# Designs tried in a protein design run: peptides against a protein of PDB entry 5FRP. Part 36

Target 1, 225 residues: chain A of PDB entry 5FRP
Amino acid sequence: VEWTESIPQIIATREDISKELNQALAKTFIDSDPRVRRTSVMIFNKVPVTEIWKNITNKAIYTSLLHLAREKHKEVRELCINTMAKFYSNSLNEIERTYQNKEIWEIIDTIPSTLYNLYYINDLNINEQVDSVIFEYLLPFEPDNDKRVHRLLTVLSHFDKKAFTSFFAFNARQIKISFAISKYIDFSKFLNNQESMSSSQGPIVMNKYNQTLQWLASGLSDSTK

## One batch from the design tools (peptide; aimed at target 1 Y119 F170)

Design b2_p20_6_s3 (made by RFdiffusion4, then SolubleMPNN; from b2_p20_6, 14 letters changed)
Fold by OpenDDE base, seed 2:
Structure b2_p20_6_s3 (fold): chain B 225 residues (1-225), chain A 20 residues (1-20)
Amino acid sequence: as target 1 above (225 residues)
Amino acid sequence: EAIEKVLKRHENGSYLNSLL
């Protein structure tokens, strides 16, 4: 743990990291101690993206980072998901694609697929986190149309079949949520009117209102209710 | 809290749908 904690400082000072050090760092990502794995992931949060790309040249480190998205330890997994999404976004913004870094980019370009594939775990907490990082890091709000389209195309260009399926399912779900919210609002307005509430439709709308609320809530984890 | 999360997702989803 202590050794791994020292790595960000070493990288940040632009010291040349030897091949041996890279290999040792790669091993920390698969360490049996979750604290070591966590600390390893934190390197990507503590060190500027440009310095990471410069000093971390072992492909196994990046591959191992991506694998931690399916980590058994919840805290490490959650940290990893946020970290890789942010790292992807920062890399797109700050790292030029060159011949020398091509092999690393081939790994990094799979981050969107890696994230979208997490939906197949069918865990509400994971789903919520993935939803969050998609809009925060993968497909952030961009007022420039050309940039927005370019980012979208970049994200989609490396999707596997499962990721595409998840992408479309996600969008379809958002449409359904939008519709449900609209219904919720309509029902709420109806129920706030005394005449409407006293009508024969009052109980019917109340029932639909409750069903709508239940449906909306069912898509959220208990921790967020 | 649940409603706030739903609303936030709605905003995000609406943005994404505008791109498609």
Scores: peptide ipSAE 0.032, ipTM 0.664, DockQ to the pose 0.687
OpenDDE base, seeds 1, 3, 4, 5: peptide ipSAE 0.029, 0.028, 0.030, 0.030; ipTM 0.647, 0.627, 0.640, 0.644; seed 4 fails the geometry check

Design b2_p20_6_s4 (made by RFdiffusion4, then SolubleMPNN; from b2_p20_6, 11 letters changed)
Fold by OpenDDE base, seed 2:
Structure b2_p20_6_s4 (fold): chain B 225 residues (1-225), chain A 20 residues (1-20)
Amino acid sequence: as target 1 above (225 residues)
Amino acid sequence: EAIEKVLERNKRGEFLRELL
């Protein structure tokens, strides 16, 4: 009898502790110290996705995580972008959509749109990072056609208008880069042939080669900045 | 006020370290 009477109190205490924990955690994401914000983001990297979904029920935490993608502090921003992309992918793979977690999924489903909207900042470092997380986490290589299509449709289904525009621009850029790389290879092969280099086309191809390299290089971020 | 803010930050940092 005494044990049974203690169970409601234990459950209530646990719920209160969980609520307090979530409230405390929510405050850390908006802390003025970038080290605190960084540590908060790292929770999503260190804790398994299933445990995150189980224990973090405060929507404000997820919203705050997404907001840090536009953080002024470079290191926190970069960590956040990688973290949220990975978390999105892991959630799609491991978390079932239920009525109870619907509201959290509504936030998580905006991660792709949030990431694609970062292209509007027009920063080469951010662009490179977004490119990387798209290929690694959002739209990874999948040999199964049905799985690839399903993932693509899932990603696109929650895009805003700006994200769609960025998506099309991204794809168009990838095609252009692919073409430029192909031409670079062709020009390189031509220039490595002694007979071709001695031809009247040699100087022309050399110029095109240099222009292609300059174009490719102009799209790369400066790792020193 | 500045000291209290630093103390609060430290407490939050410690809390996060315990969660991790």
Scores: peptide ipSAE 0.059, ipTM 0.636, DockQ to the pose 0.014
OpenDDE base, seeds 1, 3, 4, 5: peptide ipSAE 0.058, 0.050, 0.036, 0.058; ipTM 0.637, 0.628, 0.629, 0.631; seed 4 fails the geometry check

Design b2_p20_7 (made by RFdiffusion4)
Pose (drawn by RFdiffusion4):
Structure b2_p20_7 (pose): chain A 225 residues (1-225), chain P 20 residues (1-20)
Amino acid sequence: as target 1 above (225 residues)
Amino acid sequence: ADNVLNAANRRINGGNVILD
C-alpha cells in the first residue's frame, strides 16, 4: 500500500519510467489484498487523465480496472464504477485519436456497455450507482442540444446486444415510471382540500396511493427511505 | 419518500435525455 500510494506523484513528476511501473501496477491491480487494489484504482482518480494516458500503457491495467467493476468486494467495486466512468468522460473530453493510441481505446470504448451490463446483476445499490454515475459523467445533462446526441452516439457506438437491450429497457421503464409519478401527484394532490375523508374514494383511494408508492420504492435499495 | 421521488425523477430525466 505504501508503495502504491506513491505512484500518482511520481507519474505526475517523472516520465522517466513507463516500463517498470506498467510491469508493477499490473500485479498491484490483481493483488489479493483489496487495500492495494483500491489504492491502485485511486491512481485513475488522483492523477489527471492525460498523465494516465501518457504514462501507463499496459493493456492489463485497464482490463483489470474494468474487471474489478464486477467484484464481490463492495468498496472496491463502487470506487471502480465511479472512477472508470468519470475517466471515460474525461478520456474523451481531452484525448484525441491517432494511429497508435487507438490500440487501447477498444477498452475505454467498451466502458459504457460494461456499465450497462451491471444492471443484469440485479442489485439495488449497484443499479442506483450506475444510474447515478451514467448521468454524471457519461450522458451528462449539459451543455447543449447537439453535442449530447453527438456523444450519445459515441457512447452507443460500442455496445453489445445486452447493452442495447438494457439501454432500451431502461427507456421502456421511463414511460411507465412517468405514468406513475404523474398519478402519484394526481393522487397526492388529494390532500390539497377535503375531497373524501371517507366519501367518494376515501376508503379505497388512500390504499391505492399508499400501495402505489411502494411500486416506485420497490426498485430502491432503501425502500423504507 | 422524498428519496423515492428524487430517484424516480432522476430516472425520468435520464430517460428523457436518452430519448432527446

Design b2_p20_7_s1 (made by RFdiffusion4, then SolubleMPNN; from b2_p20_7, 14 letters changed)
Fold by OpenDDE base, seed 3:
Structure b2_p20_7_s1 (fold): chain B 225 residues (1-225), chain A 20 residues (1-20)
Amino acid sequence: as target 1 above (225 residues)
Amino acid sequence: VEEVIKRALRRIKLGEILNS
C-alpha cells in the first residue's frame, strides 16, 4: 500500500517511468487488498490525463481499470466507475490520437460500452451511478450542436450490441423520469393552492402526488445499503 | 422528498423535462 501511494508522485515528477514500474503498477490493480486497488485507481484522479497517457504505457493497466468497474468491493467499484468515465472524457478532450497511442485508445474507446453494460447487473446503486456519469462525463452538456453530435457518435461508435440496447433503455428511462418530474411539479403546484386542495380533486391529486414520488423513489438506490 | 427529486434530476437532462 505504501509504495503504491507514492506512485502518483513518481508519475508526476518523473518523465521516464520505467517499464518495470508500469508492470508493478499493473499488479496493484489486481491486488487482493481493496485498499491497494483503490489507491491504484486514484492515480488516474491525481495525475493529469496527459501525464497518464505519457507515462502509463502498459495497456494492461487500462484494461484492469475497466475491470474494476465490476469488482465486489463497493467503494472501489464506485470510484472506478467515476474515474474511468472522467478519464474517458478528459482523454477525448486533451489527448490526440496518434500511431503511438492507438492501442491505448482502443481500450479507452470501450469505456462507454463498459459503462452501459453495467446496467445488466441490475443493481440500483450501479444504475444510478452510471446514469450520473453519463451526463457528467460521457455525454456532457454541449451547446455546440456539431460538437454534441460528434461526441455522441464517438461514444456510440464503439458500442457492442448490449450497450446499444442499454443505451435505448437509458433514453427511455430518462424520458419517463422527466415526465414524472413534470407531473410532480404540476401536482405540487396544485397542492400548494388552497382552493384546489379544498376541491373534490384535492384527494385525487394528493394520491397521484404520492404515487409519483414513490415511483421516482423506487428507481433510486437505498442510501443505507 | 427533496432528496428524491434531487437524485432523480441527476438521471435526466433538463431539456427533457422542458419537453414533457
Scores: peptide ipSAE 0.428, ipTM 0.834, DockQ to the pose 0.381
OpenDDE base, seeds 1, 2, 4, 5: peptide ipSAE 0.425, 0.425, 0.425, 0.426; ipTM 0.833, 0.832, 0.833, 0.831

Design b2_p20_7_s2 (made by RFdiffusion4, then SolubleMPNN; from b2_p20_7, 13 letters changed)
Fold by OpenDDE base, seed 1:
Structure b2_p20_7_s2 (fold): chain B 225 residues (1-225), chain A 20 residues (1-20)
Amino acid sequence: as target 1 above (225 residues)
Amino acid sequence: VEEVLKRSLRRVELGNVLNS
């Protein structure tokens, strides 16, 4: 743990990292101690993306990072999911595609697919987190239409079959949620009117309101877990 | 209720962007 914690500083101060150091770092991602794995992931959060690309050249490190998205340890997994999504976004924004870094890009380009495949685990916590990182890092709001489309195409261009299926399911779910929210608003407006509430439709709308709310809530993870 | 709405709205953000 202590050794791994020193790595960010080393990367920040050195122009290059030796092959041996890369090999040693690669081992920390598969360490039996979750604290070591956590610290390893944190390297990607503490070190600028440009420095990571420059100094971390061992493919195994990036591959191992992606594997931690399915980590059994919840804290490590959650950290990894956020980290890899952010790293993907930062890489797209700051790292040029060159012949020298092609092999690393081949791995990094699979991050969107890796994330979308997490939906198949069918875990509400994971689903909610993946939803979040998609909007924050994978497909962030972009006012420029051309840039937005280009980003979307970039994300989709490396999808496997399962990721595509997950993508479509995700979009369908968004439509359903949006519709439910619209209904919620309509029901709320109705219930806020005293005359409407006192009408024969009052109890019916109240029931629909509750059902809508319950449906929305059922798709969310338990905040206590 | 507020929390449900807040969290639900986050899930539809991409849908709105794609449909615009």
Scores: peptide ipSAE 0.243, ipTM 0.776, DockQ to the pose 0.570
OpenDDE base, seeds 2, 3, 4, 5: peptide ipSAE 0.210, 0.213, 0.203, 0.226; ipTM 0.769, 0.767, 0.767, 0.771

Design b2_p20_7_s3 (made by RFdiffusion4, then SolubleMPNN; from b2_p20_7, 13 letters changed)
Fold by OpenDDE base, seed 3:
Structure b2_p20_7_s3 (fold): chain B 225 residues (1-225), chain A 20 residues (1-20)
Amino acid sequence: as target 1 above (225 residues)
Amino acid sequence: VEEVLKRALRRVKLGEVLNS
């Protein structure tokens, strides 16, 4: 653990990381101790993306990172999901595609598919997290239409069939949730109006309000779990 | 209620919600 914690500093100070260090780092991602795996994932958060691409050349490290998205250890998994999504976004923004890094990009380009495939685990906690990282990192808000479309096409261009299916389901869910939120707002406005609340529709709207909240809540994971 | 809404908003594009 201690030596792994020193890796970010080493990467920052050295222009070339040795093959040996890459091999050693690769082993830490599959270490039996979740603390070691966690520390290894954190390297991707602590080291600038440009330095990661420059110094981490072992493909096994990247493939192992992606594999940790399905980690049994919750904390490591959650960290990994956030990390890989952020890393993907940063890579798209800061790393050029070259002949030399083509093989690594082939792995990194599968991150969106990897994330969307997590929906098939059918875990509410994972689902909620994946939703979050999609909006934060994969398909962030972009006011420029051309950039937004380009980003979307980039994400979709490496989808497998399952990821596409998941993507469509994701979009459908967005529409439903958005609609529910809209209803919530409308019902809230109605209920805040005393005249409306005193009308015959008052109790009906209150019921719909509660149902809407319940529906929204049902799609969320239990924070106590 | 606030927490539900906060978390629900993370699952949708804010631009679409604001335009509704």
Scores: peptide ipSAE 0.358, ipTM 0.822, DockQ to the pose 0.354
OpenDDE base, seeds 1, 2, 4, 5: peptide ipSAE 0.358, 0.356, 0.357, 0.356; ipTM 0.823, 0.824, 0.824, 0.823

Design b2_p20_8 (made by RFdiffusion4)
Pose (drawn by RFdiffusion4):
Structure b2_p20_8 (pose): chain A 225 residues (1-225), chain P 20 residues (1-20)
Amino acid sequence: as target 1 above (225 residues)
Amino acid sequence: TFEEILENLQEHHKYLETLR
């Protein structure tokens, strides 16, 4: 851990080495101890994306980084998901493509598909995290009308069938959810004024709204929240 | 078409955030 903690500054201060470092971090990314794996992925977080793209070039680093996204260990997996997504975003907003660096890009480009494939594991927390992460770094809410789409296509550019089916299923749910929140408000407004304390639908509508709110809460990790 | 898909996706996320 002590050794792994020093790399970001070294990489940030010297290009003298990209050989031994690439040889070492590969082992450091698959070590038995999760602390070192975490401290390893923290590199992609602490040192700027450009210096990563310049200094570390070994194929195994990126594959291990993305590989850990499916890991049992939670603290590593979450930081991994967040990191490789923010990295994917920054890895397009700063670094162009040439004849030589494309060799590794096929990994950086399979990040969104890998991210979308996490939904298939069916974990509430992970689904929540991928939800939060995608719209934070991948498909941002800014800044304009045209580029969102221009990049959306680049995100969609490298998908497997699963990524597409999930991408669309996420969208197919959106309408059903909208049809829910809209009715949720249409039912929640029932308390604006006295419509039926026990009249028209008092004994029935309360237990439609009260039971309907559970449907939306069934997908969240903490439904009691 | 893609703009509509993106808007739907963003609205879906906003709904999830509201629920949270």

Design b2_p20_8_s1 (made by RFdiffusion4, then SolubleMPNN; from b2_p20_8, 15 letters changed)
Fold by OpenDDE base, seed 2:
Structure b2_p20_8_s1 (fold): chain B 225 residues (1-225), chain A 20 residues (1-20)
Amino acid sequence: as target 1 above (225 residues)
Amino acid sequence: SLKELLDNLLKGNEQLKLIK
């Protein structure tokens, strides 16, 4: 009989500790020190997604995580963008939608829109990072057509107008890049053939090659800056 | 565990604040 009475107190204590920890964690996301913010974001990378969803119940933490995508501190921002994209993908794969976690899902479902909205900052480094996480985590390669379509629809279902615009622009850009790369390869093959270079088309192809290179170079961030 | 990570985070943050 005495053991049964102690269980509720232990459970209550655990809940209290959990609440206190959640509150403490929430404060760290808005700490003035970027090192503290960075370490807080890393929690989402170090802990399994299922454990995060189970124990992190304060919605403010998730909102704050998403907000850090626009952080001024470059390292924190970059980490956050990668983290939130990965967390989104893992959540879709491993977390069931229930009534109890509905409020958290409402926040998590905005991650794709949050990421696509970063294109409006017009920063080449940010754009490249967003491009990368889209292909890696949001819309990864999926050989199953039904799964691929389902994922796409899920990602798009919570887009705002700006995100849709960015999505279409992104896709159009990717098509152009792919086409340019294909042409670059063709031009390179042509230019490496001496017979082709000696032809009347040689100078024309060389010009097109240079134009293609210039276009490609203008869209790529200088990793040395 | 998440709890251990959080505890370590909080302890680390306290130390960082003392160095500033």
Scores: peptide ipSAE 0.319, ipTM 0.871, DockQ to the pose 0.015
OpenDDE base, seeds 1, 3, 4, 5: peptide ipSAE 0.317, 0.312, 0.318, 0.316; ipTM 0.869, 0.867, 0.870, 0.870

Design b2_p20_8_s2 (made by RFdiffusion4, then SolubleMPNN; from b2_p20_8, 14 letters changed)
Fold by OpenDDE base, seed 5:
Structure b2_p20_8_s2 (fold): chain B 225 residues (1-225), chain A 20 residues (1-20)
Amino acid sequence: as target 1 above (225 residues)
Amino acid sequence: SLKELLDNLLKGNEYLKLIK
């Protein structure tokens, strides 16, 4: 009988500890020290997604995580962007949608929009990072057409108007880049042929090659910045 | 465990506040 009475207290204590920890964690995401914020974001990288969903129940934590994507501190921002993208992908793969976790999913489902909206900042470094996480986590290569379409529809289903706009712009840009790369390869092959270079087309191709290189280079952020 | 990580985080944060 005494054992049964202790169980509710233990459970209550565990719940209380869990609540307290959640509250404490929530505060760290908005801490003035970027090191604290960084460490908090790293929790999402160190802990399996299933454990995160199970133990982190405070909505404010997830909201705060998403907010850090626009943080001024570069390192924290970059970490956050990668973290939230990965977390989104892992959640889609491993977490079932239930009534109990509906409110958290409502937040997580906004991650794609949050990321695509970062394009409006018009920062080359941010753009490159967003491009990277899209290919790596949001819309990864999937050979199965049904799975690929399902993922795409899932991502798009929660887009705001701005995210749609940036999505289309991104895709258009990627098409252009792909085309440019293809041309670059063709030009390079041409230029490697001495007979072709000595032809009347040589100078024309060289000019196009240079233009293509310049265009490609202009789209790349300076790695030094 | 997540709990251990959180505890360590909180301890670390306290330490960081003391060094400032």
Scores: peptide ipSAE 0.319, ipTM 0.879, DockQ to the pose 0.015
OpenDDE base, seeds 1, 2, 3, 4: peptide ipSAE 0.315, 0.317, 0.240, 0.310; ipTM 0.877, 0.878, 0.845, 0.877

Design b2_p20_8_s3 (made by RFdiffusion4, then SolubleMPNN; from b2_p20_8, 13 letters changed)
Fold by OpenDDE base, seed 5:
Structure b2_p20_8_s3 (fold): chain B 225 residues (1-225), chain A 20 residues (1-20)
Amino acid sequence: as target 1 above (225 residues)
Amino acid sequence: ELQELLDRLHEGQKYRELIK
């Protein structure tokens, strides 16, 4: 009987401890030291998604995570972008939507918009990273049509106007890239044939090949930056 | 694992507050 009476007090104490921990964690995301911010982001990578949802209940933490996607420190920003995309995907796969976690889901559901809005910064490195996380985490390849459509609808359902615009621009760019790659392959095949190279079309195809390569390269960030 | 990470973060914050 005494043990049972102590349970509410223990639960209350744990809730208080949890609240204090959440408040402390929220402060680390806005810390002036980028190492502290990095460590805070890494929690979302090291801890299972189910445990994060269970123990991190302060909305400010999730909001702060999303804000780090635009921070000045490159390493922290890059880590944050990857982390939030992965966390979004894992949450969709493993976390059920309940009344209790509704407020957190309202924030998490904005991750796709947050990521697509990064295209407006017009930074090639950021663009490449966003492209990567879209293919890896937001809209991964899914052979099942129903699952693929469901994921797509989920991602789009919380888009703001800017995110939609970026989404269409992204898709248009991907189509162009695909076409350019196809042309590159065709030109390469042509140029590998000695008879074709010696033809009147040889110089023309070589020029088109170079133009295609230049266009493809122009979309790539400098690996040294 | 989460608790350990949170504890480390909390300790780090306390240390920084003491240095300020």
Scores: peptide ipSAE 0.081, ipTM 0.704, DockQ to the pose 0.014
OpenDDE base, seeds 1, 2, 3, 4: peptide ipSAE 0.063, 0.064, 0.058, 0.095; ipTM 0.688, 0.692, 0.684, 0.716; seeds 2, 4 fail the geometry check

Design b2_p20_8_s4 (made by RFdiffusion4, then SolubleMPNN; from b2_p20_8, 14 letters changed)
Fold by OpenDDE base, seed 4:
Structure b2_p20_8_s4 (fold): chain B 225 residues (1-225), chain A 20 residues (1-20)
Amino acid sequence: as target 1 above (225 residues)
Amino acid sequence: ELEKLLNLLLEGNKQLQLIK
């Protein structure tokens, strides 16, 4: 009986400890030192998603994580973008929606919108990273059609207007890129044929090839910067 | 403090895996 009575106290103490830890962690996300912020984000990478949901109960931490996607410090920002995308995907896969975690889910469900809104920064590096995490975590390749559609609908269900606009723009761009790549391949095949290259169409195709290549290259971030 | 928290969270996970 005494042990059973101590359990609530232990739970309460653990809750108190958890609360203190959550409060401390919340402060680290807004710390002036980028290293501290980085370390804070790394928690979401190193700790299993189930344990994060269990132990990180302060919604401010999740909100702060999302805000770091616009962090001035490049390393922290990049880490955050990857982390939040991965965390979103893992959460969808492993965390059940309950009444108790509803408030956290309300924040987590905004991650896709948060990510798509990063396109408005108009930074090539950010755009590339967002593209990457979309394909890796938000809308990964899924051979099962039902799962793929369900994931897509889940991602879109919480979009704001800006995110939708970005989504459509992104998709339109991807179509264009795909088309350009297809043309690049066709032109390359043509130019690799000596007979074709020596034909009257050779110079024309070469020009189109160069234009296509230039267009494709212009969309890539300079890895040297 | 963050390292401590991380370690605590990681240890918690290890314990859960041991119980499973």
Scores: peptide ipSAE 0.048, ipTM 0.668, DockQ to the pose 0.016
OpenDDE base, seeds 1, 2, 3, 5: peptide ipSAE 0.044, 0.044, 0.034, 0.038; ipTM 0.664, 0.664, 0.644, 0.662; seeds 1, 2, 3, 5 fail the geometry check

## One batch from the design tools (peptide; aimed at target 1 H67 R70 K72)

Design b2_p21_1_s2 (made by RFdiffusion4, then SolubleMPNN; its pose is not in this set)
Fold by OpenDDE base, seed 5:
Structure b2_p21_1_s2 (fold): chain B 225 residues (1-225), chain A 21 residues (1-21)
Amino acid sequence: as target 1 above (225 residues)
Amino acid sequence: REELEKKWEELLEEEEKRRKE
């Protein structure tokens, strides 16, 4: 009986502590030290998505996380891009949409647009990272057609016009890359045939092969930089 | 950093305990 009467006070105290912690955490996302910002982002990676949604109720934290996708510090930015994409995917899989969490979902639903808008920076490293997180987290390979279509529609439903433009450009690029890879394989098979190499077509195919490789390489960031 | 992570871990552990009760 006495234990039950203390529960409301404990809950109220915990709520107040949670609010203070949320306010403190919100400040760490805008801290001048990149290490502090990095640590703040890592919370979203280390803590289960269900516990994040339960304990992080300050909207400013989620908004600040999204802003770090354009962070000047490369390591923090790269971590943030991966983190927010993964967090989005996990949220879609594990978090139900309720009246209570609607306002947080309104922010989280902007993650795809935030990521696709990074293509407008026109940085090859950022583009590759965005490509990677799209395939891994936003639009993962799903053998179930209904689930795949539902995920796609969910992602697209919150796009701004810029994100749609980037999405179509990305898909067009992917088709071109796939076609180029297919041609590369065909050229490689042709080049491995000595009879084909000795033909009048040999030099022509070699030139097309080299052009294809140069085109592929120009779309990829130098992994050494 | 470590203090904030520790406070979050403590909150998570307390909340996990509360779900098991």
Scores: peptide ipSAE 0.025, ipTM 0.533, DockQ to the pose 0.021
OpenDDE base, seeds 1, 2, 3, 4: peptide ipSAE 0.030, 0.024, 0.024, 0.018; ipTM 0.541, 0.536, 0.523, 0.427; seed 1 fails the geometry check

Design b2_p21_1_s3 (made by RFdiffusion4, then SolubleMPNN; its pose is not in this set)
Fold by OpenDDE base, seed 4:
Structure b2_p21_1_s3 (fold): chain B 225 residues (1-225), chain A 21 residues (1-21)
Amino acid sequence: as target 1 above (225 residues)
Amino acid sequence: MEEEEKKWEELLEKEREEEEK
């Protein structure tokens, strides 16, 4: 733990991390202690993306980071999912594609597929987290249409077949959620009107409202588990 | 989930049919 906690400072202070240090760091991502794995993932959060790309040259580190998305330890997994999504986004924004970094980019470009493939675990908590990181980091809201399309095409360009399937399923779900929210608002407005509520449609809309709420609630993870 | 999804899909279809009229 303590050694791994020192790594961000070492990366920040040294221009070149030795091959040996990279190899030692790679081992920390597969350490039996989840605290060591956690601390290792935190390097990607504590060190600027440019310094990570400069100093972390061992491909196994990036590959291991991606594998931790399926980690058994919940906290490490959750941290990893957020970290890799953020790291992907930051890399797209700040790191140029060069001949020298091509091999790392080949790994990083699989992050979207790695994340979308987590939906096949069929875990509600994982699904919610993946949803969150998609909106925050992978496909953030971008008002510029060209940038938004370019980002989307970049994300999709490295999808495997499973990721595409998950992507379409995700989008279909989001459309349904959006529609449900819209209807929830409409039904709420109707029910808040006393004249409308007293009409023959009042009970019908109340039923539709309840169905909409139940469906929306059924998609939420139990935050107590 | 599946039962609530089914009820929602039935509602969704009805709401679409109402929007098309």
Scores: peptide ipSAE 0.055, ipTM 0.576, DockQ to the pose 0.013
OpenDDE base, seeds 1, 2, 3, 5: peptide ipSAE 0.054, 0.054, 0.042, 0.043; ipTM 0.576, 0.568, 0.587, 0.598

